# Ledger of designs, part 129: peptides against a protein of PDB entry 4Z63

Target 1, 334 residues: chain A of PDB entry 4Z63
Amino acid sequence: LCLGMNDLTGNIPEDLFHLKRLNLLGIQENRLSGSLSREIRNLSSLVRLDVSWNLFSGEIPDVFDELPQLKFFLGQTNGFIGGIPKSLANSPSLNLLNLRNNSLSGRLMLNCTAMIALNSLDLGTNRFNGRLPENLPDCKRLKNVNLARNTFHGQVPESFKNFESLSYFSLSNSSLANISSALGILQHCKNLTTLVLTLNFHGEALPDDSSLHFEKLKVLVVANCRLTGSMPRWLSSSNELQLLDLSWNRLTGAIPSWIGDFKALFYLDLSNNSFTGEIPKSLTKLESLTSRNISVNEPSPDFPFFMKRNESARALQYNQIFGFPPTIELGHNN

## One batch from the design tools (peptide; made by RFdiffusion4, then SolubleMPNN)

Design b2_p17_3_s4 (from b2_p17_3, 10 letters changed)
Fold by OpenDDE base, seed 5:
Structure b2_p17_3_s4 (fold): chain B 334 residues (1-334), chain A 17 residues (1-17)
Amino acid sequence: as target 1 above (334 residues)
Amino acid sequence: GFTPTPLPVPPINEIFL
């Protein structure tokens, strides 16, 4: 049953929960309100539940033990409160959980040893607090993780050295500290292609440790951290780099010539720093900007990116990195 | 730069491109 993208109001009719053969319930992008009914437990054949972009409130019901076929739960952009229900945090069938832009709170805890199918987790823009869950690497299929815009005070856990499944990771604006430790840990994530750390590590030094290596890194975003230091030499070994944003920091020194050696680099933002010297001539030879025929295998994170074209502009949401125009931004350096 | 920090937005007001 697909009723998304309408002007439906009120709550879900109780009789809908008698549909024992229902595999897909999509009621996204409406004005549905009230609590999400516990009677969802009656939809025992449910594979996909999409209640996103509504006005639902209250706690998410603890009924996911009665939904053994549920693979997709999308509840982003609602008013949900409380924590992740125990049955949801233990779901062996769940592939994707999206609860972005809610009011969920408390400590984030998932039973990763039980969540054997989880591949995508979006909990961005909530009120989770405490530490990052140390057991996330035990979710052996977990590739996409968005935990941005929560209150995770502290450091990236040492256990994330073993996060081999991790491909796309956003921790933007989560009050994280110790960028040197974070990068030192995350370099061990052999499948990491997208790393977003914007609005953390306030006033720290960007490490220039030549021992750091991110072999498969395609997207690095570490904007608006007030980071000190220079362009990090370790980044020159990330030959697959497609997007680099280090804007709104306090980085100094010259822009190095190796920045123009990235064959796939189509988006570069180094604006609002303290870079000096000449613009590298190698930037004028970026193949991604001159050649139409570069087959870029684009990273596809499940979490959105937001771009502001100017300070007063509304943030635009991009679901794909390819949606970004080819850009070189070097403005506001001194 | 882009900010991958979703704003708390009421459902009606988010623009997808």
Scores: peptide ipSAE 0.019, ipTM 0.664, DockQ to the pose 0.081
Fold by OpenDDE base, seed 4:
Structure b2_p17_3_s4 (fold): chain B 334 residues (1-334), chain A 17 residues (1-17)
Amino acid sequence: as target 1 above (334 residues)
Amino acid sequence: GFTPTPLPVPPINEIFL
């Protein structure tokens, strides 16, 4: 049953929960309000539940133990409060959980040893606090993780060196500290292609450790951290780099010539730094900017990117990296 | 620069399949 993209108001009719054979319930993009009924437990055949973009409030009901076939739960952009209910945090069937842009709070706790099917997790823009859950790497299929815009004080857990499934990771604006430790840990994530760390590590030094290596890194975004240092030499070994944003830092020195050696680099933002010297001539040889035929049929993160042109501008949302315009931004260096 | 922080953007179909 798909009722999305309407102006439906009120709550879900109780009789809807009698549909025991229902595999898909999509009621997204409405004006549905009140609490999400516990009677969703009666939808025992449910595979996909989409309640996103509504006015739901209260706690998410702890009834997911009665939904043994549930693979997809989308609840982004609601007013949900409390934590992730225990039954949801222990769901062995769940592949995707999206609860972005809610008011969920407390410690983030997932039983990753039980969540054997979880491959995508979006909990961005919530009120989670404390530390990053050390057991996330125990979610053996977890590929996509957005935890941006929460309050995860401290450092990236050491356990994340074992996060072999991790491919897309956003921790932007989460009050993280110690970028050297974070990069030192995350370099061990052999499948990591997208790393977003914007608005963390305030005023720290960007490590220029030649021992750092991100083999499969395609997207690196570490903007607006006021980071000091220079263009990191370790990045030159990430030959698959497609997008680099180091804007709004305090990086100094020259832009190195190796920045033009990235054959797939189509988006470069080094603006609002303190870079000096000449613009490398190698940037004019970027094949990605000269060839129209970058058939980028690569999987994108399940979390959106937001581009803000200035502090007062509205952020532009990009759901796919390939939707980004080819860009070289070197403005506002001094 | 990207603000990769998911801002509350107006309802845009974030259909993650």
Scores: peptide ipSAE 0.022, ipTM 0.692, DockQ to the pose 0.067; fails the geometry check
Fold by OpenDDE base, seed 1:
Structure b2_p17_3_s4 (fold): chain B 334 residues (1-334), chain A 17 residues (1-17)
Amino acid sequence: as target 1 above (334 residues)
Amino acid sequence: GFTPTPLPVPPINEIFL
């Protein structure tokens, strides 16, 4: 049943929950309100539930133990409160959980040993607090993780050295500390292609440790951290780099010539720093900017990117990295 | 240029990285 993208209002009719053979319920992008009924438990054949972009409120019902076939739960952009229900946090069938842009709170806890199928987790823009869950690497299929804009604190857990499944990771604006530790840990994530750490590590030094290596890194966004230091030499070994944003930091020194050696680099923002010297001539030879054929078929994170032209501008949502215009931004380094 | 940075204070119902 697909009723998305309408102007439906009120609650879900209780009679809808008599549809025991229903595999897909999509009621997204409406004005549905009230609590999400616990009677969703009656939808025992449900594989996909999309209630996103509504006006739902209250706690998410703890009925996911009665939904053994549920693979996809999309509840982003609602007014849900409380925590992740125990049955949801223990779901062995769930592949994707998207609860971004809600009012969920408390400590983030998932039983990753039970959540054997979880591959995508989007909990961005909530009110989770405390530390990052140390057991996230136990979610052996978890590739996409957005935890941005929560009230986490402390450091990236040491256990994330073992996060082999991690490919796309956003922790933007989550009050994290110790960038040196974070990078030192996350370099062990062999499948990590996208790392977004914007609005963390406020005023720390960006490490220039030659022992750091991110082999598969395609996207690095560490903007608005007020980071000190220079362009890190370890980044020069990330030969697959496509997007680099280090804007709105306090980085100094010259822009190194190796920045133009990235064959796939099509988006570079080093604006609003304190870089000095000449613009490297190698930037004028970036193959990605001279060749029209950027391959659009590369893996992209499930979480969207947001671009602002300025603080007052509307954020533009980009669902794919390749949706970004080819850009070199070096402004405001005086 | 474009700054792919989350808003300092994202509006309610805005998606951010």
Scores: peptide ipSAE 0.028, ipTM 0.692, DockQ to the pose 0.085; fails the geometry check
Fold by OpenDDE base, seed 2:
Structure b2_p17_3_s4 (fold): chain B 334 residues (1-334), chain A 17 residues (1-17)
Amino acid sequence: as target 1 above (334 residues)
Amino acid sequence: GFTPTPLPVPPINEIFL
């Protein structure tokens, strides 16, 4: 049943929950309100539940043990409160959980040993607090993780050295500390292609440790952290780099010539720093900017990116980095 | 620069940063 993208109001009719053979319920992008009914438990054949972009409120019902076929739960952009229900946090069938932009709170707890199918987790823009869950690496298929805009005080857990499935990771604006530790840990994530750490580590030094290495890194965003230091030499070994944003920091020194050696680099933002010297001539030789025929195998995180051109500009949503125009931004340097 | 996360706002008024 697909009823998305309408102007439906009120609650879900109770009779809808008698549809025991229903595999897909999509009621997204409506004006449905009230609590999400516990009677969703009656939809025992449900594979996909999309209630996103509504006005639902209250706690998410703890009925997911009665939904053994549920692979996709999309509840982003609602007013849900409370925590992740125990049955949801233990779901062995769930592949994708998207509860971005709600009012979920408390400590984030997932039983990763039970969640054997979980590959995508978007809990960005909630009210989770405490520390990052140390057991996330136990979710052996978890590839896409957005935990941005929560209040995860402290450091990246040491256990994340073993997060082999992790490919796309966003922790933007989550009150994280110790960038040196974070990078030292996350470099061990062999499949990590996208790392977004914007609005953390306020005033720390960007490490220039030659022992750091991110082999498969395509997207690095560490903007608006007020980071000190220079362009990190370790980054020069990330040969697959496609997007680099280090804007709105306090980085100094010269822009190194090796920045032009990245064959796939199509988006570079070093604006609003304190870089000095000449613009490297090697930047004019970036193949990605000169040739239209470069097949950029872009990482595809499930979470969107938002770009602001100016402080006063509306943010533009991008579902794919490929949607970004080829850009070199070096403005507002010395 | 870009950020991947909107502000926590009502659906109709979602603010992106």
Scores: peptide ipSAE 0.023, ipTM 0.670, DockQ to the pose 0.100

Design b2_p17_4_s1 (from b2_p17_4, 9 letters changed)
Fold by OpenDDE base, seed 2:
Structure b2_p17_4_s1 (fold): chain B 334 residues (1-334), chain A 17 residues (1-17)
Amino acid sequence: as target 1 above (334 residues)
Amino acid sequence: SYITTVTPEWLLEERRN
């Protein structure tokens, strides 16, 4: 049953929960309000539940132990409060959980040992606090993780060096500290292609440790962190780099010539730093900008990106990396 | 400009209007 993208109001009719054979319920992008009924437990054949982009409120009902076939739960952009229900945090069938842009709070706890099928987790822009859950690497199929805009004070857990399944990781504006430790740990994630760390590590030094290596890194965004230091030499070994944003920091020194050697680099923003010297000639020969020989049809993060002009400006949404225009921004440097 | 993955709150507010 697909009723998305309408102007439906009120709550879900009670009789809808009598549909025992229903596999898909999509009521996204409406104006449905009130609590999400616990009677969804009656939809025992449900595989996909999409209630995103509505006006739902209250706590998410703890009935997911009665939904043994549920693979997809999409509830982003609602007013849900409370924590992740125990049955949801223990779901062995769930592949994708998207609860981005809600008002969920408390400590983030997932039983990753039980969540054997979870491959995509989006809990960005909520009110979770405490520390990053150390057991996330125990979710052995977890590939896409967005935890941006929560309050996870402290450092990236040491256990994340064992996060082999991790490919796309977003931690923007989550009160993280110790960038040296974070990068030192995350370099061990051999499948990591996208790393977004914007608005963390305020005032720290960007490490220039030559021992750091991110072999498969395609997207690195560490913007608006007030980072000191220079362009890190270790980044030159990330041969697959496509997008680099280090803007709005306090980086100094010269822009190295190796920055133009990245064959797939199509988006470079080093603006609003303190770089000096000349623009490397190699930047004028970037293959991706001259021939546009880049693969557009490749795996992408499930979470959206946003480009923010300044703190007061309305952010523009980009759903894919290649949605960004080919860009070289070197403005506002010394 | 800078890139972030923080979902702006206005997305929810627009739904309420």
Scores: peptide ipSAE 0.444, ipTM 0.857, DockQ to the pose 0.760; fails the geometry check
Fold by OpenDDE base, seed 3:
Structure b2_p17_4_s1 (fold): chain B 334 residues (1-334), chain A 17 residues (1-17)
Amino acid sequence: as target 1 above (334 residues)
Amino acid sequence: SYITTVTPEWLLEERRN
């Protein structure tokens, strides 16, 4: 049953929950309000539940133990409060959980040993607090993780060295500290291709440790952190780099010539820093901008990106990495 | 401009009435 993208209001009729054979319920992009009924437990055949972009409030009902076939739960952009219900945090069937842009709070707790099928987790822009859950690497299939805009004090857990499944990771504006430790840990994530750390590590030094290595890194965004230091030499070994945003920091020194050696680099933003010297001639030789086409079908993170032009402007949403226009932005430097 | 993954505030306001 797909009723999304309408102007439906009020509550879900109770009789809807009598549909025992229903596999897909999509009521997204409406104006449905009130609590999400616990009677969804009656939809025992449910595989996909999309209630996103509504006006739901209250706590998410703890009935997911009665939904053994549920693979997809999308509830982004609602007013849900509380935590992740226990049955959801223990769901062995769930592949994707998207609760971005809600008002969920408390400590983030997932039973990763039970959530054996979880591939994608988007809990960005909530009110979770405490530390990053150190047991996330126990979710052995967890590939996509967005935890941006929560209040996860402290550092990236040491356990994330073992986060082998992690490919796409966003922690923008989550009160993280110690970028050196974070990068030192995350470099061990062998499948990591996308790393977004914008609005963290306030005023820290970007490490220039030659021992750091991100072999599979395609997207690195560490913007608006007021980071000091220079262009990190370790980044030159990330041969697959496609997008680099280090804008709105306090980086100094020259833009190194090796920046032009990235064959797939199509988006470069180093603006609003303190770089000096000449623009490397090698930038004019970027293959992706001169002779090569970019594959538009390359896998991307499940979480959206936003381009923030200024504080007063509405941010532009980009759902795919290659949705960004080819860009070289070096403005507002010395 | 800078890239972030934080949901913009305008999007929050639209769904929190």
Scores: peptide ipSAE 0.444, ipTM 0.863, DockQ to the pose 0.607
Fold by OpenDDE base, seed 5:
Structure b2_p17_4_s1 (fold): chain B 334 residues (1-334), chain A 17 residues (1-17)
Amino acid sequence: as target 1 above (334 residues)
Amino acid sequence: SYITTVTPEWLLEERRN
């Protein structure tokens, strides 16, 4: 049953929960309100539940132990409060959980040893507090993780060095500290291609440790952190780099010539720093910006990219990285 | 200058309580 993208209001009719053979329920992008009924437990054949972009409120019902086939739960952009229900946090069938842009709170806890199928987690823009959950790497298939814009604090857990499944990671604006430790840990994530750490590590020094290495890194966004230091030499070994944003920091020194050696780099923002010297000639030879066609393996996170041209402008959504216009932004240095 | 992110945190997202 797919009723998404309409103007439906009120609660879900009670009789809908009598559909025992229903596999797909999509009622997203409506104006449905009230609590999400616990009677969803009656939909025992449910594989996909999409209630996103509505006006639901209250706590998410703890009925997911009665939904053994549920793979996809999308509830982003609602008014849900409380925590992740225990049965949801222990779901062995769930592949994707998206509860972005709600009012969920408390400590984030997932039983990752039970969540054997979870590969995508989006809990961005909520009210979770405390430290990042140390056991996330125990979710052995977890590839996409968005925890941005929560009230986390502290450092990236040491256990994340074992997060082998991690490919796309966003922790923007979550009050994280110790960028040196974070990068030192995350470099061990051998599948990591996308890393977004904007609005963290305020005033810290960007490490220039030659021992750091991110071999598969394609997207690095560490903007608006007031970071000091210079362009990190370790980044030059990330040969697959496609997008680099280090804007709105306090980085100094010259822009190194190796910045133009990235064959796949098509988006570069180093604006609003304190760089000096000349613009490297090598930037004029970037293959991605020439007439030559370059084959690029683009990472595909489950969460979209956004671009804002200024702080007051509305962000533009891009579902794919190559959707970004080829850009070199070096403005407002010193 | 551009602000790039892979999350909608830069949007004026609505918390629908």
Scores: peptide ipSAE 0.024, ipTM 0.688, DockQ to the pose 0.391; fails the geometry check
Fold by OpenDDE base, seed 1:
Structure b2_p17_4_s1 (fold): chain B 334 residues (1-334), chain A 17 residues (1-17)
Amino acid sequence: as target 1 above (334 residues)
Amino acid sequence: SYITTVTPEWLLEERRN
């Protein structure tokens, strides 16, 4: 049953939950309100539930133990409160959980040993607190993780050295500390291609440790952290780099010539720093900017990106990395 | 400008209008 992208209001009729053979329920992008009914437990054949972009409120019902076939739960952009229900946190069938942009709170706890099929987790822009869950690497298929805009005080857990499945990781504005430790840990994630750490590590020094290496890194965003230091030499070894945003920091020194050696780099923002010297001539040799042959079909994170122009302006949404225009931003430097 | 993955809350507010 697909009723998405309408102007439906009110509650879901209770009789709808008697459809025991229903595999897909999509009621996204409406104006549905109230609590999500516990009676969804009656949809025992449900594979996909999309209630995203509505006005739902209250706690998510703890009935997911009665939904053994559920693979996709999309509830982003609602008013859900409370925590992740225990049955959801223990779901062995769930592949994708998207509860981004809600009001969920408490400590984030997932039973990763039970969630054997989970490959995409988006809990960004909620009210979770405490520390990052150390057991996330136990979710052996977890590839996409967005935990941005929560209050995860402290450091990236040491256990994340073993997060082999991790490919796309977003932790923007999550009150993280110790960028040196974070990068030192995350470099061990062999499949990591996208790393977004904007609005963390306030005032820290960007490490220039030559021992750091991110072999598969394509997207690195560490903007608006007030970071000190210079362009990190270790980044020069990330030959697959496509997008780099280090804007709105306090980085100093010269922009190194190796920045133009990235064959796939099409988006570079080093604006609003304290860089000095000349613009490297090598930037004029960026192959990705001289040719229109950008691989548009490359895998992208499941979570969206946002371009914040200024503090007061509305952010622009980009759903794909290649949705960003080819860019070189070096403004507002010395 | 800078890139972030923080979903603006206005997305929900617009749904309320």
Scores: peptide ipSAE 0.445, ipTM 0.855, DockQ to the pose 0.739; fails the geometry check

